# Designs tried in a protein design run: peptides against a protein of PDB entry 7Q4I. Part 14

Target 1, 281 residues: chain A of PDB entry 7Q4I
Amino acid sequence: HENSTIAERLYSEVRVLCWIMTNPSNHQKKARHVKRTWGKRCNKLIFMSSAKDDELDAVALPVGEGRNNLWGKTKEAYKYIYEHHINDADWFLKADDDTYTIVENMRYMLYPYSPETPVYFGCKFKPYVKQGYMSGGAGYVLSREAVRRFVVEALPNPKLCKSDNSGAEDVEIGKCLQNVNVLAGDSRDSNGRGRFFPFVPEHHLIPSHTDKKFWYWQYIFYKTDEGLDCCSDNAISFHYVSPNQMYVLDYLIYHLRPYGIINTPDALPNKLAVGELMPEI

## One batch from the design tools (peptide; made by RFdiffusion4, then SolubleMPNN)

Design b1_p9_3_s2 (from b1_p9_3, 5 letters changed)
Fold by OpenDDE base, seed 4:
Structure b1_p9_3_s2 (fold): chain B 281 residues (1-281), chain A 9 residues (1-9)
Amino acid sequence: as target 1 above (281 residues)
Amino acid sequence: SPIDIPPYL
């Protein structure tokens, strides 16, 4: 028998709305596989698209498709969330339709933080934004206050937030969030290991998979290495996960068990005050 | 590969 008591507690105390960046051509090819795997573990799951799909629970945002519209879609997605869903969760995850997320591990990371703290988490990159920004592909999670500041304070002000729909969505939201004093949090575990990953596990776990000139090593905000020490035992996300790999990961994480090994969870950390962050590692 | 695409693509 599985004991999910702590996970159930965190499901109640750390409510997560997951919104999935998708498009009509990917509703059946990708997005439905998110819904059938990790997305079922969100407190609320919404697919942000340009077309409505009642079977998927996809929303038609007033945006075009293609990479040049991702920033526009991100802005409209958060506007939609703020208008319709701001009270449905405490935390608001953006993920792609090829991102896999271990939502329980995200709840564990988020547990000490107040949703009224203006903070967001993800795979932090250092270019373009002084405090850093979170990789779009790895997925990033905003507190309720961060969403409020983004939608109410940043988006209406062209001096704080880019009004056009062009540019890298993750950089542009990172600029907007910095301009309204939303903090770019540290997602690393107590051992300094990352939790949000912009690639599949294989690309992080296998040493020398990339050379030292690979852009990722120049972009990462915190020092990270390849190999087993790359990744937290409580890793949250991986990107470029194929639909088939989502089912494999779902099986490996939630079903496959080595007989005779029992994992005991660590104690929950103390809750932080509003505006307080965990100390940097 | 997806690896070869800088986050700005």
Scores: peptide ipSAE 0.063, ipTM 0.808, DockQ to the pose 0.778
Fold by OpenDDE base, seed 3:
Structure b1_p9_3_s2 (fold): chain B 281 residues (1-281), chain A 9 residues (1-9)
Amino acid sequence: as target 1 above (281 residues)
Amino acid sequence: SPIDIPPYL
């Protein structure tokens, strides 16, 4: 038998609403596989679409489809969450319908932080936004206070937040959040290893998989390595995960065990005060 | 696997 006592405690104390960016053409192809794998470990799971789907629990947002509408969909998704679900969780994760997330590892990272701290986490990129912004594909998580500031303070003000629905979704939310003093947190572990990844595990774990001139190395906010040292033992997310690979990852992470090896979890850190962040590494 | 397209590129 497995001992899940700490994970169950974190499930109750670090409540996560996951919203999934999807569209009607992907409800059956992608989104349902999120629901059947990692999405079941969220405290609340909502699929943000342009069409309602009662089997999926998809919401029809008042937006068009296509890449040029992703920013519009993100704005409407957070408005919907704020209106209907702001008290259902402490943290609010955006993920794509091909993002895989280890929710327990995210709860572990978030545990010391107050949901009333205006902070968000993800794979931090350095261009366009002074404090950085979080990669859309890797997924990003806002505190309850960050959602409040985004919806109540940023969105109504065209000087703080882009009114048009066009633009890079992750950059535009990053600009808006910076303008309302939501902090771009450091999601790295105590060894300085990343937790949110904009590609599949293979692309991070295999040394020299990409050229040194690849845009990612110019975009990443924190210096990172390739190979086994690329990634935290408590990694949170990967992007471009196919439906089949979601089931593979679910099996590898939650079911497959090397016989005779027992993992002992680290002690939980002390909780931070409201507005306090973990020390930078 | 597909490679992410950076913002504004």
Scores: peptide ipSAE 0.066, ipTM 0.809, DockQ to the pose 0.598
Fold by OpenDDE base, seed 5:
Structure b1_p9_3_s2 (fold): chain B 281 residues (1-281), chain A 9 residues (1-9)
Amino acid sequence: as target 1 above (281 residues)
Amino acid sequence: SPIDIPPYL
């Protein structure tokens, strides 16, 4: 027997729209597997593409294909969300078609925050943006107010937001959001452990998997460790997850149980006022 | 391998 009462409450109180960055060549190869695994736990799931696919629920955005158009696709995706879906959720997650997300853990992190607070969360990187920016691959989540500010205040102003479609998608949205006073939140748990990860679990959990000169250690905003202390027990996302590994993760997280071990969830924190953030750890 | 490339290298 499973008791999902708290998860059901959070599903209703912390509504999440997940939009998936994809392309027509990946609809069947990758995006379909997101829809069949973790994407089913979003309140709303939309695939942002250059071609429509009614079986997938993919939207054809007015953008070209290829990596050089990712920033253009992100701008059009949030314009589409603002026009059609801004009231369908409280929080708006960007993920890639090879990102895996534990949506319940994201709802737990977001629960105390008002969706009217101009804030966004993810794996925070320190270069190029003073407050930091969130890694594109790890996925990042905007409040409803952050989406409003991005679309209404930032995008129409070339001084605040890059008008062309070139550049690193995650850096460019990070610059735009900073310029409209959307805060780059702290996603770490109460023990200072990260929740959003730009690589697979193995790369974070295994000590010395990467050299100390690896760019990630120069980019990460908060001090982090490798090994078991790398990752929150309430981790939210991992990147470069193959379609087969999405089904493995679904089995391990939602079906496989150690007999005789019962996890009692922590009490929910108090809700914050509009504009209030949790203290940085 | 799942290797991300940092922006502006």
Scores: peptide ipSAE 0.067, ipTM 0.808, DockQ to the pose 0.558
Fold by OpenDDE base, seed 2:
Formats: structure tokens, sequence, C-alpha cells
Structure b1_p9_3_s2 (fold): chain B 281 residues (1-281), chain A 9 residues (1-9)
């Protein structure tokens, strides 16, 4: 027997639309496995592609395929969301078709925040953007107000947001969001542990003699360590998760239980006013 | 596979 009462409450109070960055070649190979695993726990799930797929619920955006079109696809995806789905959720998650997300943990992190607060969360990187930007692969979540500001205020203004479709998707949205005063939030838990991860769990959990010169340590906005203290008990996302690993993670997180261990969830924090953030750790 | 190089140079 499992008690999901608080998760059901958060499902209703912290509504999440998940949009998945994909392409037609990945509909069956990757995106379908998102839909069959973690994507089913979103309040709404949309696959953003260049071709329609009725089985997947994929949207054909007016964009080309390839790495140089990811920024164009992100702009069109958020335009589509704003036009058709802005009231369907409170929070809007971008993820890749090889990102795995524990949506309940994301709802827990987001619970105190108003969706009218101009904020977004993810794995924060420090280069290129003064306040930082969120790693595209780890996934990032915008408040409803952040989506509004992005689409209505940033995108129409070439001085605020890059008009060309080229560039690093996550960096370019990070620049646009900063330019409309959308805050790059801190997604760490109360122990200072990260929640959004740009690699698979193994790469964060296993202390390797990682060269301190490894780019990740230079890019990460907040200092973090490897090992068991790398990752929140309420971690939200991992990247480079294969289709098979998605089913493994679904089993490990939602089905496998150590007999005789009962997890008691922490109390929900107080809700913040519009514009308020949790204090920095 | 993880990208062992900076995603952007």
Amino acid sequence: as target 1 above (281 residues)
Amino acid sequence: SPIDIPPYL
C-alpha cells in the first residue's frame, strides 16, 4: 500500500506542462519512451518536433532539424505554448527526449513559488549570462509569468532576444530571460544539493578522479561535490538517459522498495508572495 | 554518452 495524498495535492496545486524537444527520427526511438515513463506524470505532455505524430502527440513546429535549429525550435515551442496552453499549467518544463524527470520532486521544489513570479529553475551554469543560465539537457522550468515575458516581451524585440535561430539554445533563452528580468532561481535543496543534473546519475554519484579542469566544474554556478552528497534526495532530472534506463529509473523510483523502511515527507514550506524567492543557502 | 567537452566554446 502506498499513500500518494500529498503528491496528488501537489499534482493539482502545482500544474506542470512538460514539452519535450524531439525530432521525427526520435519519435519512436526516444520520445515514445518518455511518454511511457516520466512524461505520464506531467499534467500535460507535448512533444515539439518538425513533424506531427498523432500517436505521440507531437506538434509540427515551423522549424528545420539539426543542432543549429534548437534555438529556433525553443522559440516556436514557447510561442505555441503561450498561444494554446498558457492556462493549462502553472509551470512549463523543457526537457530533451533523453532527459528523465521526477515530476513530484519538481512540484515540491516549485510549491512555495507563485507562477506569477518571473522565475525559472534548472541546472544553473555561470558562463555567458551574468545571472547564469539553465542547462538545456538537464531540463529547465519556467513559471507562467516567465513564459509570458519570454514570448510577449523578449521574442518580439531583437535587442532583448536573438532573432536568428542559430546559437546555443539554453544560453540564448537564458539571455532573453535575463533581459526581461526573469530570475535564474536556485534549485538546490536545503542542504545545498543539486536537483537538476546534466548527466546520468552514475556520473554524479560515483566519485571519479575527475580532473578539476573538467568543463562541468568550471560551468556549474554553485559549487557541488561528487558522491552521495552530490544529489538531493528530492532530485528532479538527469540527462543522457537512454530509453532502457528510463524504464529502469521508473522501476527504481516508483516500484522498488526496501522492505521495512518508511519515508516520511518533510512538511511543505510556506507559500511565497508574488516576486519572492526562497532565501539563498 | 556524456559530452566530455564544453557544450559551447
Scores: peptide ipSAE 0.068, ipTM 0.812, DockQ to the pose 0.662

Design b1_p9_3_s3 (from b1_p9_3, 6 letters changed)
Fold by OpenDDE base, seed 4:
Structure b1_p9_3_s3 (fold): chain B 281 residues (1-281), chain A 9 residues (1-9)
Amino acid sequence: as target 1 above (281 residues)
Amino acid sequence: NPADIPPYL
């Protein structure tokens, strides 16, 4: 028998709205597979698109499609969330339609933090933004206060947040969030291992998969290595996950069990005060 | 490969 008591507690105490960046051409090809796998473990799941799809729960945002519109879509997505869903969750995850997320591990990471703390988490990159920014592909999660500051304080002010819809969405939101004093949190585990990953597990787990000149090693904010020590046992996300790989991951994580091995969860950390962060490692 | 492209493209 599975004991989900702690996961069920965290599901109630650490409510997560997941919004999925998608487009009409990917509703059936990608987004529905998110809905059928990891997305079912969100407290709320919304697909942000340019066309409505009632079967998918997709929202038609007033933005065009294509990579040049991702920042526009991100702004409209968070405006939509703030207007309609700000009280439906404590934390607000952006993911792509090819991101896989272990939502329970995200709840575990978020548990000590107040949703009234202006913070966000993800795979932190160091360029362009002084405090860093979170990789768009790995997915990033904002506190309720971070969403409020982004939508109410940053977006209306062209000096704080880019009014144009062009640019790298993850960099642009990172700039906006920094400008309203939303902190770029540390998502690493107690061993200093990452939890949000901008690639598939294979690319992080296999040593020498990339050369030392690969851009990722220049972008990563915290020191990371390839191999088994790359990744937390409580890893949260991976990117470039195909629809088929989503079902494989869902099976491997939630169904496949080595007979006779029982994992005991670590004790929950103490809750932090509003505005307090975990010590950097 | 999309993985080979820096995020700022």
Scores: peptide ipSAE 0.041, ipTM 0.752, DockQ to the pose 0.794
Fold by OpenDDE base, seed 5:
Structure b1_p9_3_s3 (fold): chain B 281 residues (1-281), chain A 9 residues (1-9)
Amino acid sequence: as target 1 above (281 residues)
Amino acid sequence: NPADIPPYL
């Protein structure tokens, strides 16, 4: 028998709305597999598209198709969330339709933080934004206050937030959030291991998969290793996960167990005050 | 691979 009592508590106390970046051509190919796997563990799951799909729970945003409209779609997605769903959750996760997320591990990371703290988390990159920005592919999570500041303070001001729909969506939201004093948090565990990953587990776990000149090593904000020490035991996300690999990951994480090994969870940390962050490691 | 391209060039 499995004991989920702590996970059930965190599901109630750390409410997560997950919005999935998708398009009409991917509703059946990718997005429905998110809904059938890790997306079912969100408190609320919404697919942000250009076409409505009632079977998927996809929203038609007033945006064009293609990669050049991702920033426009991100702006409209957060406007939609703010208008309809800002009180339905405490935290608001962006993920792609090929991102896999262990939502319980995200709730564990977020538990000490107030949703009224202007903070967001993800895989932090160092270029273009002074405090860093979060990788779009790894997924990133905003507090309720971060969403409010983004939609109410940043988006209406062309001096704070890019008014056109062009550019890298993750860089552009990172600039906007910095300009309204939303903090780029540290998502690493107590051992300094990352939790949000912009690639599949294999690319992080296997040493020498990339040259030291690979762009990722120049972009990563915190020093990180490859191999077994790449990744937290409480890792949150991976990117470029195929639909078939989502079902494999669901089986490996939630069903497959080594007989005779019982993992006892660590005690929950103390809750932080509004505006308080965990110390950087 | 899409992973080989940095998010911002």
Scores: peptide ipSAE 0.040, ipTM 0.747, DockQ to the pose 0.728
Fold by OpenDDE base, seed 3:
Structure b1_p9_3_s3 (fold): chain B 281 residues (1-281), chain A 9 residues (1-9)
Amino acid sequence: as target 1 above (281 residues)
Amino acid sequence: NPADIPPYL
């Protein structure tokens, strides 16, 4: 029998609202597979769309469709969350409809932090934003205070946050969050290994003879290695995960076990004070 | 490959 006592405790103490970036054409193709896999492990799951879907629990935001509207959709999604759901969770994850997330690993990373700390986590990139910004595809998680600052302080001020709906969604939210002193946290584990990934596991785990000129190596904020040491044992997310691969990952992570090997979880760290961060590695 | 394009750039 499985012992989930620690995971159940973290489910109660580290409440996560997951919102999924989607569109009406992907409700059946992608989003429903998030709902049937990793999304069921969120404390609350909402699909942010341009059309309502009661079967999916999709919200119709007042935005157009297409890549040029992603920033507009992100702004409206967080406004909707702040108005209706700000007290339903402590942490607020953005993910795509092809992002896979191990929510228990995210709760473990977030456990020491206060949700009143203005912080957010993800795959940190170094360009365009001085403190860095979090990759949109890997997904990123805001504290409750970060959401408050974004919606109440940043969005109403065109000097702090871009009023137009155009631009790179992840860069634009990164600029806005920096301008209201929301900290770009370090999501790496105690060994310095990443937890949020903008590609599928295969692309990180298999040493690619990728040219050092590949954009990813120029964008990553923290130096990372390829191969087996690329990724935390407590990895949180992967991107470009097909609907079929979501079910494969769900099976591999939650069901498949090597007989006779028992994993004992590490002790939970001490909780940090409001405004305190874990030491950088 | 979708991995060849920076997310949302």
Scores: peptide ipSAE 0.040, ipTM 0.743, DockQ to the pose 0.720
Fold by OpenDDE base, seed 2:
Structure b1_p9_3_s3 (fold): chain B 281 residues (1-281), chain A 9 residues (1-9)
Amino acid sequence: as target 1 above (281 residues)
Amino acid sequence: NPADIPPYL
């Protein structure tokens, strides 16, 4: 028997719309496995594509396919969300079709924040954007106010937001959000451990003699370590997760239990005022 | 390795 009372409360109080970046070639190969695993724990799940798929609930955005169109797809996805779904959730997660997300852990992180606070969270990188930007692959979550500012204030202004569809989508949205005073939040736990990860768990958990010149160590905004202390006990996301690994993670996280060990959740923090952030660690 | 390149750069 499992007690989900707090998770059910957070499901109601911290509503999350998840949109998945995908393409028609990945509907059956990848996106379907998101829908069958972690995506079912979102309050709303939408697949953003260039073709409609009624089995997947995929939306055909007016964009081309390929890496050079990811920024265009991100802009059209958030326009679509703002027009049709802005009141369906409090928070709006972008993830890839190979991102795995523990939505309950995201709700826990987001619980104290007002959705009217102009903030977004993810794996923060330091290059290109002064406040940092969130890694596209790790997934990033915008407050309702952040979506409003992005769509209404940033996108219509070529001085604030890139009009072209080319560029790194995560960098470009990071620039746009900074230009409308959406804050790049700190997603770390109270122990300073990360929650959003741009790689699979194995890459973060296993201390490798990773060359200190590896780009990730130069890009990460906050100092992080490899090994067991790499990752919060309440980690939110991992990237480059294969379809098979999604089912493995679903089993390990939601079904597999060590007999005789009972986890007691920490108390929920106090709610913050609109515009207030958690103290820096 | 695709993991050796920054995502979306």
Scores: peptide ipSAE 0.040, ipTM 0.746, DockQ to the pose 0.778; fails the geometry check

Design b1_p9_3_s4 (from b1_p9_3, 5 letters changed)
Fold by OpenDDE base, seed 1:
Structure b1_p9_3_s4 (fold): chain B 281 residues (1-281), chain A 9 residues (1-9)
Amino acid sequence: as target 1 above (281 residues)
Amino acid sequence: SPADIPPYL
């Protein structure tokens, strides 16, 4: 038996719609494993595809497949969410079909923020966008107001948002969101440790896993370290997680317990007013 | 690997 009272409270107060970027070839290979693992902890879970799948709850968006269409799919996914689901949640997570997310840790990070604050969170990168942009692979979460501004203010204006479906989807949404004054939030914990990760845990936890010339060290917005101090104890996401690793992570995080060790959660922070952010670290 | 280049570039 476990005490989930705080997690249940956050499930009701911090409602999250998760949309999963997928394609028809990955419905059975990847997406169904998201649905069977971490996706069940979202308040709503939708798979955004080019083909309908009633077993998966996949939506057929009017887009082509392939990497060159990811930006097109992201635009249509948020249009679909705004039209059908904008009131179903307070926060709207994009994840890939190989992203693993600890939704309770995301709710904890989001708890102080108003969903009417124009903000989004993820693994912040510094190139191309002045305020930074959030890594597509690590997943990123928009407030309800951020979704409204993106769909209603940015998308209809080719001066604010790229009309073409080509380009890096995470960079392009980052440009659009900046142009409508959606803030690129800081997702780090109170110790300055990251919560959203564009790689598997192994790549962040093992020192010297990558060369110092590796692009990630040039892209990361905040100074980060390797090893045990890489990652928050309340980490939210990891990318390149295989279907098998999703079940392993689900077991390790939610089932496996060291006997005699009890984790007590920190107190919830005070709620912020509309437009307020947590202090930068 | 897929990690050798920035995702979505």
Scores: peptide ipSAE 0.046, ipTM 0.754, DockQ to the pose 0.722; fails the geometry check
Fold by OpenDDE base, seed 5:
Structure b1_p9_3_s4 (fold): chain B 281 residues (1-281), chain A 9 residues (1-9)
Amino acid sequence: as target 1 above (281 residues)
Amino acid sequence: SPADIPPYL
């Protein structure tokens, strides 16, 4: 028997709409496995595609398929959310169809923040954008105000936001958000450990998995380590997670228990005012 | 692997 009282409270108080970047060829191969695992723990789950799928809850956006259309799909996804779903949640997560997310840990991170604060969170990278941008693969979460500013203020202005559909979607949204004063938040825990990860757990947990010249070490905004200190005990996301690995992670996180070990959750932090951020670590 | 490709590629 589990006590989920605090998780149920956060499910009600920190409402999350998850939108999944997918395509018609991946509806059955990948996206349905998100829906059958971690996507069930979102308050609202939508799959953003180029074809409608009523079994999946996939939306047909007016975009082409392929990597060169990811930025176009991201723009249309947030336009669709703003038009139909802006009041259905407080926070709006982008994830890929091979991203795994521990939604309870995301709600815990987001709890102190006002959804009217123009902020977004993820795995922060330092190139191309002065304040940084959030890695597309790790997933990133916008406040309701950040979505409003993106759709209403940034997208209609070619000086603030790229009008064509080409480019790296995560870099381009990062530029647009900076141009409308949406803050790139710090997603690290109180020990300075990351919560959003652009790779599988093995890549981060195993020391010397990559050399020091690996691009990730040049891209990461905050200094991070490998090994057990790589990752928060309240980690939120991992990328390149296969469909089978999603079910393994669901079992390990939500079912498998070490007998005789009881985790007591930390007290919830105080809520911040609108526009207030947690101090950087 | 997909992990070996920088985000700008």
Scores: peptide ipSAE 0.041, ipTM 0.744, DockQ to the pose 0.816
Fold by OpenDDE base, seed 3:
Structure b1_p9_3_s4 (fold): chain B 281 residues (1-281), chain A 9 residues (1-9)
Amino acid sequence: as target 1 above (281 residues)
Amino acid sequence: SPADIPPYL
């Protein structure tokens, strides 16, 4: 047996379907750059739109466009995934067409968890939902069981899940998932550093004298610091990443290396039982 | 980008 790299092993053992929230006006402007960069590292990549695009591999969902339809699009996207793709992956990532994701770091975070565990991960926010909810822009990943519960148990019940298409997409899915006992996981690393980020790296890495009144500090579920200690060495996502910055990040993460420095990966943790979570830090 | 606005709020 050829010794496969740890990344190749995780690609096979931790299968990720990535669906990208987009619209027809962004197919060429944004979505194609996701496909040409980080999206190629997903096991399956689907663009969820209102129009079909065979070059992009975009699906036309039965929804309107605009911010007021994002919740409707998320519901239809997960219905489509459940009907056509529920067995194609173990984990199901939602990202925006301006989110950048290091898929290998996500596989590393997810490796110990069973896809039969009703759990989801992302940048956890504390308002509106008791257990918290995951930021829409940072992207969030559902287990296969979480998708099943969302589509089969939550969506058909107006008491568990909002039936109209209005509202904040990330808050509304967070409410629905809580109502079917899908757990809002802790995505932080072993040092307590975040992995999913709702802004560009620069905004997290550079201590801005952001007023402590900035909404983000009121929304973040876990206490975090700014500067070099803001972010895990195994960070997973950043938001508001321009198409040009996606290519820069691809170069910096996958191609640029300091000569004479060899990074050795940490050992994989033990796998958890079904329903078991990592201890909170 | 509107980094000052909560995502989807």
Scores: peptide ipSAE 0.043, ipTM 0.749, DockQ to the pose 0.760
Fold by OpenDDE base, seed 4:
Structure b1_p9_3_s4 (fold): chain B 281 residues (1-281), chain A 9 residues (1-9)
Amino acid sequence: as target 1 above (281 residues)
Amino acid sequence: SPADIPPYL
């Protein structure tokens, strides 16, 4: 018997809408596997596409497909969320259709924060944006206030937010959010270990998987190491997760147990005031 | 791989 009482409490107190970046060619290939795995643990799950799919629960956004339209799709996705779903959750996660997310760990990270705090979290990158920006592939989560500021204050103002649909979506949203004083939060755990990962677990867990010239080491905002200490025990996301790996991760995280080992959850942190962040480590 | 390409490329 599992005791999910704390997870159930957090499910109620830290409501997460997950929107999945997808396209019509990936509805069956990728997106449905998100829906069948980790996406079930979101309070609301929406697939943002260019075509409607009632079986998937996919929305047809007024955007083109392809990498050059990801920023356009991100803008329209958040507009759609703000118009139809802003009250359905407290936090709004963007993930790709090959991102895997442990939603309970995200709720744990978010628990102390007010959704009225203008903040967002993810794998923070250093270039292009002074405060940093969150990696698109690792997924990033906006507070309700961050979504409001993005849609209402940033998007309508070409001086604050890029009107064109071109560019790297994660950088462009990062610029927009900075320009409306949405803070790029620290998603690291109390040991300084990351929670959002732009690659599969293997790429972070195996030492020397990449050389020191690999772009990631220049992009990462906080110092991180490879190996077993790379990643929080409460890691939230991994990217480039194949559909098959999603089911493997679901099994490993939620079903496979070493007999005789019982994990006790840490105590919940104190809640922060509106506008307050956890101290940087 | 897609992982070898910087997010901006």
Scores: peptide ipSAE 0.043, ipTM 0.754, DockQ to the pose 0.818

